# Peptides against a protein of PDB entry 3B8E: the designs that were tried, part 45

Target 1, 230 residues: chain A of PDB entry 3B8E
Amino acid sequence: PFLIFIIANIPLPLGTVTILCIDLGTDMVPAISLAYEQAESDIMKRQPRNPKTDKLVNEQLISMAYGQIGMIQALGGFFTYFVILAENGFLPIHLLGLRVNWDDRWINDVEDSYGQQWTYEQRKIVEFTCHTPFFVTIVVVQWADLVICKTRRNSVFQQGMKNKILIFGLFEETALAAFLSYCPGMGVALRMYPLKPTWWFCAFPYSLLIFVYDEVRKLIIRRRPGGWVE

## One batch from the design tools (peptide; aimed at target 1 F171)

Design b2_p23_1_s3 (made by RFdiffusion4, then SolubleMPNN; from b2_p23_1, 23 letters changed)
Fold by OpenDDE base, seed 4:
Structure b2_p23_1_s3 (fold): chain B 230 residues (1-230), chain A 23 residues (1-23)
Amino acid sequence: as target 1 above (230 residues)
Amino acid sequence: DLLEKLQKFLEELLELLEKLLNE
């Protein structure tokens, strides 16, 4: 997300505080939950044939899969960001290169896509309005990510949801998202303004996409064992 | 207080990054 912010020079879609809340608050409990997960039935039974080469290949494959999932997560967040800004008069094409003027406190006449002038304060309000939905979008997409990361080869339907710690992690993450979204003072303290309930639904298509992607990936792995997709 | 300090630190870090990017 931050790389796109730098490359495209758009207004900051996700605040640093929200990033920290994701890394420290939402990722920690789920990561612990995965550590306590029962090993996939196939992973425990296969002794590594060549520990050095198989470990390296496995690390590369894991990194590739997580990298792809991470890109889908970022796309979900950016989608929500662009929708909110578009609703406020800033079309995606107009946001390109706008950051410098957007963040300048002395420029109070930044024009939107329709010629409306925005003061610095107004711009910051709309920016901070994006932070919470972006965060929530990541949380909702992470639900799917956590569930799919449970297995490398087996379908989620085959492995099932037996890990109580994973379920707890999902609830904790959701509770944190709700707290940050609706607790009074979060707009001032964390630059996270209250979220309209409708914005929670913006993430669901991306969560579904992650599930479909992972199931297709796993299906390919099952049909072509030893392929580059493993 | 801790959150405010963290926020301030992060804001300062962002400002620093912005300065570096504008150079």
Scores: peptide ipSAE 0.016, ipTM 0.303, DockQ to the pose 0.015
OpenDDE base, seeds 1, 2, 3, 5: peptide ipSAE 0.006, 0.005, 0.000, 0.000; ipTM 0.269, 0.287, 0.233, 0.197; seed 1 fails the geometry check

Design b2_p23_1_s4 (made by RFdiffusion4, then SolubleMPNN; from b2_p23_1, 23 letters changed)
Fold by OpenDDE base, seed 1:
Structure b2_p23_1_s4 (fold): chain B 230 residues (1-230), chain A 23 residues (1-23)
Amino acid sequence: as target 1 above (230 residues)
Amino acid sequence: DELEKLLEFLEKLLELLQKLLEE
């Protein structure tokens, strides 16, 4: 998100505080929950691997898969960001290069895509209004990430949702997201303005996409063991 | 006013949590 902010010179889609909330609040507990996940049924049936070659290849493949998931996650966040800004009169194309004027407190007549002028304060409100939905989008996408991380090879449907700690982790991050989104004073304290409930649904397509992506990946692995996707 | 809203929010949250725990 920050790289796109710099490269595209758009208003900041995700604040530093929001990033910290992701890193410390929504990522840690779910990650810990994975430590308590039940072993895959097929792990013990795997053939011995060459520690010199197979480990590096597997680590690279896993890293690549997680990188791809992370990209999908970021796309989901940006989608939500652009939708919100568009609803406030700023079309995506108009945002390109706008950051300089957007962040200048002395410019109080920045025009949106429809010719409406926005004061600095109004712009910051809409900017901070985007932070919360972006954050929530990340959380919703992380549901899929957490669920798919339960297994490396087996389908979620095969492994099941037996880990109560995982369910707790999902609940906790969701509760935190709801708290940050709807608790009064969060706009002042964290610059996270309240989220319309409808914005939660903006992330669902991307969550589903990640889920489908991983299930397809795992299906390929099951059908072709030792392939490039494993 | 913000404090009152916060209190109301917390009360609602507690009620929701209680309902979830009772189920």
Scores: peptide ipSAE 0.022, ipTM 0.483, DockQ to the pose 0.053
OpenDDE base, seeds 2, 3, 4, 5: peptide ipSAE 0.018, 0.021, 0.013, 0.021; ipTM 0.445, 0.485, 0.367, 0.525

Design b2_p23_2 (made by RFdiffusion4)
Pose (drawn by RFdiffusion4):
Structure b2_p23_2 (pose): chain A 230 residues (1-230), chain P 23 residues (1-23)
Amino acid sequence: as target 1 above (230 residues)
Amino acid sequence: TLFSTLIFFFFIFIIIYFIFYFF
């Protein structure tokens, strides 16, 4: 959101105060719950881990996330940001450009008249909007994320999805999102109500991508002992 | 609207759980 905000100087898809809603807020309970997760095999049948090699935060870990599911989770939220506008004057292939505030009216695009009070708006289909969606879009995939980061070898099937806390940590997250996106007014610090009709589901298309993917490879992992590149 | 949203998403969770339970 901040990175592409510079390369193509488009409107800020995600705010800073908006980021401190994934960390010390929404994703919180989910990860804590990840811990209550149980065994995945008879571990008391394997030499002790050699602390010289198999680190905790391996780098393959980074690959399988920071550059793989952080992306297809990237595109999903970096998609909703578009169609959050298209239904207001989004530039499918346009927009790529600054948007002053002292401008107050004077300019707009794609057949419109945006600015002052609609400058609070020219930055409202984004502020109290686009951001907040690019937010719920996050949590949206954090589901398939939270349900894939529940094993590194077994399918959600071969390991029943019964992490009581986590299952009941999901609504414990999703709810925070909506109870926060429709906060009777805590929209001052955060953003405004994203139209329940669609503004949510739009990110859901991608979540199904995440899931099946890591779900597949795990097979490639199991159907292949010392699985190749994966 | 908030309650409808909460109930709606709660129902989705139940449905998804059932799908995974049946499989």

Design b2_p23_2_s1 (made by RFdiffusion4, then SolubleMPNN; from b2_p23_2, 21 letters changed)
Fold by OpenDDE base, seed 3:
Structure b2_p23_2_s1 (fold): chain B 230 residues (1-230), chain A 23 residues (1-23)
Amino acid sequence: as target 1 above (230 residues)
Amino acid sequence: VLDEVLEELKELLKKFLEELEKK
């Protein structure tokens, strides 16, 4: 999210605190779960014939899988961001390069795509209205990861501890999303305005997309056992 | 970048605590 903000020079789609909550909450639990799975797999598997090459391949595959899932999550968040801004008169094309004028508190006549002038305060309200839905979209998309893990029938017994850590992480993320979305004062303190319940449903298509992606990936792995996609 | 983020987090935590003390 922050990289796209810098590259596209668009208004900030997600606050720094929400980014930290994602990085520390959502990314750390998967990373810990992977570290435990690797430790369990190293205990259960006979010494890999070449521990250096097999470990490197597994780390690369894991990094690619998480990188792809993270990219889909970011796309879901950005879709929600662009929809909210478009509903408020800012089309996606108009947002490109707008950051400099958007963040300037001395410019109170920034025009939207329809020629309406927006004060600095009005612009910041719209920006902060996007932060909560973006975060919630990521959390809802991560629920698909839980469903994906549960559908792995053969790995559910082997992933018992990993599944508990993942479930705990998803619960923490969901509780944090609910707290940030509905706790009074969060709009002023954290720049996250309350989320309308209808916006939770905007993430469901992306959750389905991740589910379909993983099922296709699993199908490819099943058809080509020992392929580089494992 | 990490130091800037940590400073922003500290400021936000302070604001949050101030809002809790007012309620």
Scores: peptide ipSAE 0.014, ipTM 0.309, DockQ to the pose 0.021
OpenDDE base, seeds 1, 2, 4, 5: peptide ipSAE 0.000, 0.000, 0.000, 0.000; ipTM 0.187, 0.245, 0.184, 0.252; seed 2 fails the geometry check

Design b2_p23_2_s2 (made by RFdiffusion4, then SolubleMPNN; from b2_p23_2, 21 letters changed)
Fold by OpenDDE base, seed 3:
Structure b2_p23_2_s2 (fold): chain B 230 residues (1-230), chain A 23 residues (1-23)
Amino acid sequence: as target 1 above (230 residues)
Amino acid sequence: LLEEVLKELKELLKRFLELLEKL
């Protein structure tokens, strides 16, 4: 999110506090929970055939998989951001390069895509209205990410949900998302305005996409053991 | 930009602490 804010020079899609809530609040407990996941079947107990080459290949594939998942997560958040701004009169093309004028408190006549002038306060309300849905979108996508990261080869349906710490992590991140979205004063304190309940469902297609993608990947790995997709 | 982000983060942390003191 922050990288695209810099590169595209668009209004800030995700606030610094929301980033910290993701990195420290929603990701930490789920990440720890994966350390307690039971070893996936007797195949994981076999020593690598070549400890130097097989380790390097596995590290590259893991890095690529996490990089791809991270891109899908970011795309989900940005989709929500662009939809909200478009509903408020700012088309995606108009947002490119707009940050400088958007963040200037002395400019009170920034035009939208339809020629409507927006004050600094009005612009910041719209910006902060994007922060909460972006955050919630990431949390909902992280449900799928956490569940798929539980196994390397087995389907989630084969491994099941036996890790109680993982289930607790899913509950904790959801509870934190609900707290930040609906607790009074969060708009003033954290610049996270209340979320309409309908926006929770905006991320579900992306979560499903990640889940289906990984299940297909794992199915290919199971059908072609020792392939480059592992 | 980093300095602005750090300044904003400090302000938000201050507001968060003030809210915790009111609870």
Scores: peptide ipSAE 0.021, ipTM 0.365, DockQ to the pose 0.019
OpenDDE base, seeds 1, 2, 4, 5: peptide ipSAE 0.000, 0.005, 0.000, 0.000; ipTM 0.199, 0.245, 0.195, 0.198

Design b2_p23_2_s3 (made by RFdiffusion4, then SolubleMPNN; from b2_p23_2, 21 letters changed)
Fold by OpenDDE base, seed 1:
Structure b2_p23_2_s3 (fold): chain B 230 residues (1-230), chain A 23 residues (1-23)
Amino acid sequence: as target 1 above (230 residues)
Amino acid sequence: VLEEVLKLLRELLEKLLKLLEEL
């Protein structure tokens, strides 16, 4: 998120406070839950044939998989951001390079894509209106991420949802997202304005995409052992 | 697989952008 903010020079899609809430609130319990996940039956049964090469390959693959999932997660957040700004009259193309004028307190006549002028206060309200949906999008995409991380090669349907800590992490993350989205005073304290319930569904296609991607990846790994996808 | 997933992501993004343009 922050890299695209710098490169594209767009209004900030996710505030520093929301980033802290992700890192400390939504990522911590899920990360702990993964530490207690039961090892995949295939990983436990394979004696390390070559501890140096097999470890390096597995570390590279894990790193690539997490990097790809993280990119899809970021794309989901940015999609939600662009949707909200487009609904408020700011088309994605118009947002490119707009940050300088957007963040200037002395400019109160920033035009949207339809020629409507926006005051600094109005622009900050719409910016902060994007923070909560972006955060919630991350949470919804993380549901898929947590579920797919349970297994490296086996389908989630084969291993099932046996980790109670993971299930608790999903509920905790969702409860935190609901609290931050709907608790009175969050707009003042965290600059997170209330979220319309409809915006929760904007992340679902991306969550499903991650899930399908990982299942297809795992299926290919199972069918072609020793391929570059492993 | 990565290319196919990236392609699917791009197609999904393009479809979503079109839906937004229609909204």
Scores: peptide ipSAE 0.000, ipTM 0.186, DockQ to the pose 0.024
OpenDDE base, seeds 2, 3, 4, 5: peptide ipSAE 0.000, 0.000, 0.000, 0.000; ipTM 0.207, 0.194, 0.181, 0.192

Design b2_p23_2_s4 (made by RFdiffusion4, then SolubleMPNN; from b2_p23_2, 21 letters changed)
Fold by OpenDDE base, seed 1:
Structure b2_p23_2_s4 (fold): chain B 230 residues (1-230), chain A 23 residues (1-23)
Amino acid sequence: as target 1 above (230 residues)
Amino acid sequence: ELEKVLEELKKLLEEFLKKLEEL
């Protein structure tokens, strides 16, 4: 999110406080829950890792986690951001390069895509209105991430949802996201304004996409072991 | 195959973004 904010010079899609809420709030319990996942049925048939040659985290795992899944998460968040700004009169093309004027407190006549003028205060309300849905989008996408991380090769349908701690983690992160989104005073304390319940559904296509992508990836790994997809 | 799936995904996302711009 922050890299695109700098490169495209768009209004800030996700605030520092919301990033901290992701890192310290919604990510911790789900990540810990993976330690209690049941082993895959074939894990004992695999050769033990060689501590001298095999890294715990290989370049391929980093590429998958940060390069592929992380990019899909970011795209989901940016999709929600662009939808909200478009509904408020700012089309995606108009946002390119707008940051300098957007963040200037002395410019109170920034025009939207329809020629409506926006004061600094009005622009900041719209910006902060984007932070909460972006955050919620990340949480909804993280449901898929957590579920796909249950296994390396087996389908989630083969592994099942037997890990009660993982299920609890999904409810906890969702409850925390709802609390941060709807609790009175969060707009002042965290700059997280309440969102319409309909905004939760904006992330669902991306969550489904991650799930389908990983299931297809795992299917390819099972059909062609030792391929570049592993 | 993964690159093709990613490229199809990127195209689907771009088409979705274009449809949003038309709204």
Scores: peptide ipSAE 0.000, ipTM 0.170, DockQ to the pose 0.023
OpenDDE base, seeds 2, 3, 4, 5: peptide ipSAE 0.000, 0.000, 0.000, 0.000; ipTM 0.198, 0.195, 0.184, 0.196

Design b2_p23_3 (made by RFdiffusion4)
Pose (drawn by RFdiffusion4):
Structure b2_p23_3 (pose): chain A 230 residues (1-230), chain P 23 residues (1-23)
Amino acid sequence: as target 1 above (230 residues)
Amino acid sequence: VVVVVVIAVVLAVVVVVISAVFN
C-alpha cells in the first residue's frame, strides 16, 4: 500500500493508523490461538533440534510468506481498493496521480466533479472507505491464512479443524472488523461503514486462492518425501 | 454458539464504549 503509492503515485490504499489494526488489534487473538494448536505427530521420536541449523524463524518461512502468501494476499486487497472506487469514479486504468487537498474542488476525473467537502470526500471514498475495505480484505484472507498456518504437513482434514479457541477466535476477529467498520462513530479515528452488500465479499475471491494452494503443496510435500523445490 | 454470543456482546460493548469516548 505504501510501496506502490510511490511507484505509480496513486491514492494511498492503506493508512498508517489503519495498519495498527492488524497487529495490536485484529490478528492478535488468531495467532495467540495458533499456539493452542496441538501435535502433528509423535515428536518424542526425533533427535533434538540442532540449534545451529533449524532456526525458529527459518528463511524458507520468509519465502512461504513474505513472498508467496503475502502476495496473493497482497493482490486481493490491492484489488478491492479498485472496485471500491469504480463504483464512485475509479479510474480502472487511470487515476495514477496526486490528489491535493487545498485544491478544494477544482479537479476530478472519469466523468465527475470532486473536491471541497467532496474533498473531505475526494479523500473519503478512500479515507473512510478504500482503506477500511483494504482492511476487511486483509482479515478476509487471514481466515484461509489462519487455517493454513495450522500445520506445515497435514491438510485441514488430516488434522480436524478443531482448535476451539482459533475457530472461536475467527469470529472473535471478523467481528472486531465489522464492529469496527460500523462503529457507531469510531469512524473518526478509523474509517466508515463499507457497504455490507459487496464491499466485504470482494476480497473473499482471493482467500479461496490462498487456501487450496498451500493445501496442495502439502501434498506435493507428502506425495514426495524430500520434496523438490518446495 | 454461546461463546460466539459472548464474544459478540463483549466486542459490541467495548466498541460502543470506545466510540462514546471518541465522541

Design b2_p23_3_s1 (made by RFdiffusion4, then SolubleMPNN; from b2_p23_3, 21 letters changed)
Fold by OpenDDE base, seed 5:
Structure b2_p23_3_s1 (fold): chain B 230 residues (1-230), chain A 23 residues (1-23)
Amino acid sequence: as target 1 above (230 residues)
Amino acid sequence: DEIKEKILKEIKEKMEELSKKLL
């Protein structure tokens, strides 16, 4: 997110505080919950990996898969960001290069895509209005990410949802996201303004995409053991 | 539910503390 903010010179899509909420708040309990996941049912049926060749390749492939998932997460967040700004009169094309004027407190006549002038205060309200839905989008996408991380090869339908700590983590991160989004004073304290409940659904296609992508990946691994996708 | 409330309370307190340090 921050790299795209710098390169495209767009208004800040995700605040530092919001990033800290993700990294320290929503991700920690779910990540710990994975340590308590039951071993895959086929783990003892797998041939011993060659410790010299198979470790490095698998770490790279895992890193690539998580990298691709992270890209889908970022795309979901940016989609939500662009939709909110477009609903407020700022089309994505108009946002390119706008950051300099957007962040200038002395410019109170920044025009939107329709010629409406926006004060510095109004622009900052819209910017901070984007932070919360971006955050919520990440949390909703993380539901799918956490669920797919339960297994490396088996389908989630084969593994099942037996880890009660993981289920607790999903509820905890969701409750935290709701708290940060709707608790009075969060707009002042964290620059996280309340979002319409409908914005939670904007992330669902991306969560589904991650889930389908990983299930297809795992299906390929099961059908072609030792392939470059493993 | 009590564990959830304790975790949410602790997170709230930490976030409020972080907010006070950052603002």
Scores: peptide ipSAE 0.007, ipTM 0.280, DockQ to the pose 0.312
OpenDDE base, seeds 1, 2, 3, 4: peptide ipSAE 0.000, 0.000, 0.000, 0.000; ipTM 0.247, 0.225, 0.210, 0.283

Design b2_p23_3_s2 (made by RFdiffusion4, then SolubleMPNN; from b2_p23_3, 23 letters changed)
Fold by OpenDDE base, seed 5:
Structure b2_p23_3_s2 (fold): chain B 230 residues (1-230), chain A 23 residues (1-23)
Amino acid sequence: as target 1 above (230 residues)
Amino acid sequence: DELIEKKLKEIRERMEKLAKELL
């Protein structure tokens, strides 16, 4: 997210506080839940045919899968960001290069895509209005990520939702997202303005995309055991 | 939903006022 902010020179889509809440609040409990989850009984029972090569290949494939999932998460967040700004009159094309004028407190006549002038205060309100939906989008996409990471080869439908720690992690991250999004004073303290409940649904297509992607990946692995996708 | 939107709008307006006082 931060690299795209610099390269595209767009207004900041995700605040430092929201990043910290993702890294420390939403990702930690899920990561712990996965670490304590009993590895799929088949993963532990299958002795690696070659412990050195099969471990390295396995780590690379996990890293690639997480990298692809992280890319889909980022795309979901940016989609939410661009939709909110477009609803406020700033089309994505108009945001390119706008950061310098956007962040200048002395410029109070920044025009949107429709020729409306925005004061510095109004622009910062819109920017901070994007932070909360971006965060919530990441949390909703993480629901799918947690569910898919529970299994490596088996479908989610085969493994089921038996991990109580995973369910607790999903509840905790959702409760944290709701608290940060709706608690009075979070806009002042954390620059996270209240979110319309409808924005929670904006992330669902991306959660579904991750789920479908992983199920297709697992299906390919099951059909071609020992292939490069394992 | 309309009541929630109305309350959220009211909270937002209060927060905007507070933000203007603090910024």
Scores: peptide ipSAE 0.016, ipTM 0.398, DockQ to the pose 0.055
OpenDDE base, seeds 1, 2, 3, 4: peptide ipSAE 0.015, 0.000, 0.000, 0.016; ipTM 0.468, 0.271, 0.225, 0.435; seed 4 fails the geometry check

Design b2_p23_3_s3 (made by RFdiffusion4, then SolubleMPNN; from b2_p23_3, 22 letters changed)
Fold by OpenDDE base, seed 3:
Parts: sequence; C-alpha cells; structure tokens
Structure b2_p23_3_s3 (fold): chain B 230 residues (1-230), chain A 23 residues (1-23)
Amino acid sequence: as target 1 above (230 residues)
Amino acid sequence: LEEIEKIKEKIKKEMEELAKKLL
C-alpha cells in the first residue's frame, strides 16, 4: 500500500497506524497459530532427498507464494480504495499525481473529475473514509491466507480446522477490525472513519480467489509430486 | 519498515520458541 502511495503520488490509501495494526495486531496471533499447526500426515513420511537443495527451493517457493498472496491482498485493498474515491467523484486516472495538492492544507479548491471543488477538510474525510475499508479488506483476505497456509499439499477439507489457536487468531483479527471500524473516537485517534457494513463483503471475492488459487495449486502438487510448484 | 520487520521477525521467533515450550 505505502509503496504505491509513493510511486503513484496518490492520496494515502492506508494510514501508518493502520499498517502497524495489520503488521502487529492482525498478523502476530495468526503467525503464532501456524507454529502450532499439526504437520501434514504425508510430510512426515518423506525424508528430504537432499537437505541443502530441497530446503532452499522450498524456502524460495514459500517466499514467492507469500509474495503473490500479498500482491492479491494489496490489489483487493486498492480496488476498494478506488471504488470509494470514484463514488466521491475522483476517478483513478485523476488521482495520479494528486497527492501534492491533496495534502496541501492551503489549497481548498482541488477539483474532482467532475469539476467539483473540495476543501482540505472534505478531502481528508474522503481519505480517512478509505482507510477503514482498506484495512477491513486486508483482514478478510487474511482469513483465506491463514487458512490456506495451514497445509502445503493437503486441502483444508482434508486437514480440517483442528488448530484452536488459528480459530482464535481469525476471531481476534475480526474483532480488531470491528473495534477499529466502529469504536467511537477511532476517526480522531487512528484516522479511521466508521465503515458501512456492506463494505465487509467487498473483500469476499478476493478471499474466495485466494482460496481457489491455493486449492488448485495444492491439487497440482498432489497430482505431480516433486514438481516445481511445491 | 525494515526495522519494524526485524522486530516482527524477532517477536515471531520468540513466540515460536515459547510455543514449542508450551506444547
């Protein structure tokens, strides 16, 4: 999120505090929960053929998989951001390079894509209106990510949801998202304005996409043991 | 960001070690 804000010079889609809440609040309990996940029934039967090469290849593939999932998460958040700004009169093409004028408190006549003038305060309200649904979108996509990370080869339907700590992590992420979205004063403290409940569903297609992608990946791995997709 | 990621990785490792002690 922050990298695209710098590169494209668009209005800030996600505040620094909200990034910290994702990185420290939502990701920690899930990451711990994965340490408690039971090893796949099939992994323990195969000794690594070559401990040096197979470990390096597996670490690279895991890093690539997490990188791809992280990109899909970011795309989901940015989609929500662009939809909200477009609904408020700012088309995606108009946002390119707008940051300098957007963040200038002395400019009170920034035009939208339709020629409507926006005061600094109005612009900041719209910006902060984007922060909450971006954050919630990430959390909802992380549900799918956390669930798929439980296993390398087995489907979630084969492994099941036996890890109670993972279930607690999913609940904690959801509770934190609800707290930050609806608690009074979050607009002032965190620059996160209240979210309409309908926006929770905006991320569901992306969560489903990640889930389907990983299930297909795992299916390919099961059909072609020792393939480059492992 | 790199320092935060390093701190995050350190906390993660400490929590994984704690987890291994509690299991």
Scores: peptide ipSAE 0.000, ipTM 0.199, DockQ to the pose 0.027
OpenDDE base, seeds 1, 2, 4, 5: peptide ipSAE 0.000, 0.000, 0.000, 0.000; ipTM 0.225, 0.235, 0.237, 0.234; seeds 1, 2 fail the geometry check

Design b2_p23_3_s4 (made by RFdiffusion4, then SolubleMPNN; from b2_p23_3, 22 letters changed)
Fold by OpenDDE base, seed 2:
Structure b2_p23_3_s4 (fold): chain B 230 residues (1-230), chain A 23 residues (1-23)
Amino acid sequence: as target 1 above (230 residues)
Amino acid sequence: DELIEKIKEKIKKLMEELAEQLK
């Protein structure tokens, strides 16, 4: 997200605090829950395969899968960001190169895509309004990631939601997202303004996309054991 | 469970430190 902010010179979609909340708050609990599930699955599946080659392949796969899921999460966040800015009059094309004028407190006549002038204060309110939905989008997409990562090869429907740690992780992330989104003072402390409940649904298409992606990936792995997708 | 609690405490502490830095 920060690299796109620098390269595209768009208004900052996520504050530093929000990024830290994602990296430390939302990613850590899922990673731990996944580490426990992975350890349990690996204990159950340890037939004596060549531990060096299988470990390397699994590490590469996990790295690629997490990298791809991370990209989809970022795309989901940016989609939500662009939708909110578009609803406020700033189309994505108009945001390119706008950062310099956007962040200048002395410029109070920044025009939107419709010629409406925005004060610095109004622009910052819109910017901070994007932080919470972006964060919530990441959390909702992480629901799919947690459900997906529960199974390396089996469909989620085959293994079921028996893992209490996964369920706990989902509730904890949701509770954290609700706390950061609706707790008084978070707008000042974290630059995360309260989110309309409707914006939670903006992430659902991306959660579904991740779910479909992983089910397809797992289907390919099941049909072609030892393929490049493993 | 102990690891989860330790992590929760660390997150809470980090959030508090971050909130203090933003004041």
Scores: peptide ipSAE 0.007, ipTM 0.274, DockQ to the pose 0.140
OpenDDE base, seeds 1, 3, 4, 5: peptide ipSAE 0.000, 0.006, 0.007, 0.000; ipTM 0.276, 0.234, 0.267, 0.266

Design b2_p23_4 (made by RFdiffusion4)
Pose (drawn by RFdiffusion4):
Structure b2_p23_4 (pose): chain A 230 residues (1-230), chain P 23 residues (1-23)
Amino acid sequence: as target 1 above (230 residues)
Amino acid sequence: VSNVVLIVVIVVLSVVIIFVAAL
């Protein structure tokens, strides 16, 4: 959101105060719950891990996330940001450009008249909007995320999805999001109510992508002992 | 099957929570 905000100087898809809603807020309970996760095999049947090699935060870890599921999770939220505007004057292939504030009216685009008070608006189909969706879009995929980061070998089937806390940590997240996106007013610090009708589901198309993917490879992993590149 | 049912239930309840939250 901040990165592409510079390369193509488009409108800020995600705010800073808006980022401190994934960390010390929404993703919180989910990860804590990840811990209550149980065994995945008879571990008391394997030499002790050699602290010289198999680190905790491996770098393959980074690959399987910071550059793989952080992306298809990236596109999903970097999609909703578009159709959050298209239904307001989004430039499907346009927009790529600054948007002053002292401008107050004077300019708009794609057949419109945006600015002052609609400048609080020319930055409100984004502020109290686009951001907040690019938010719920996050959590949206954090589901398939939280349900894939529950094993590094077994399918959600071969390991029943019964992490009581986590299952009942999902609502415990998703709810925070809506109870926060429709907060009777806590929209001052955060953003505004994103139209329940669609503004949510739009990110859900991608979550199904995440899931099946890591779900597949795990097979490639199992159907192949010392699985190749994966 | 049980897993699929659970997933469906979670989804449905999620929708319901979001719908209630939108009221």

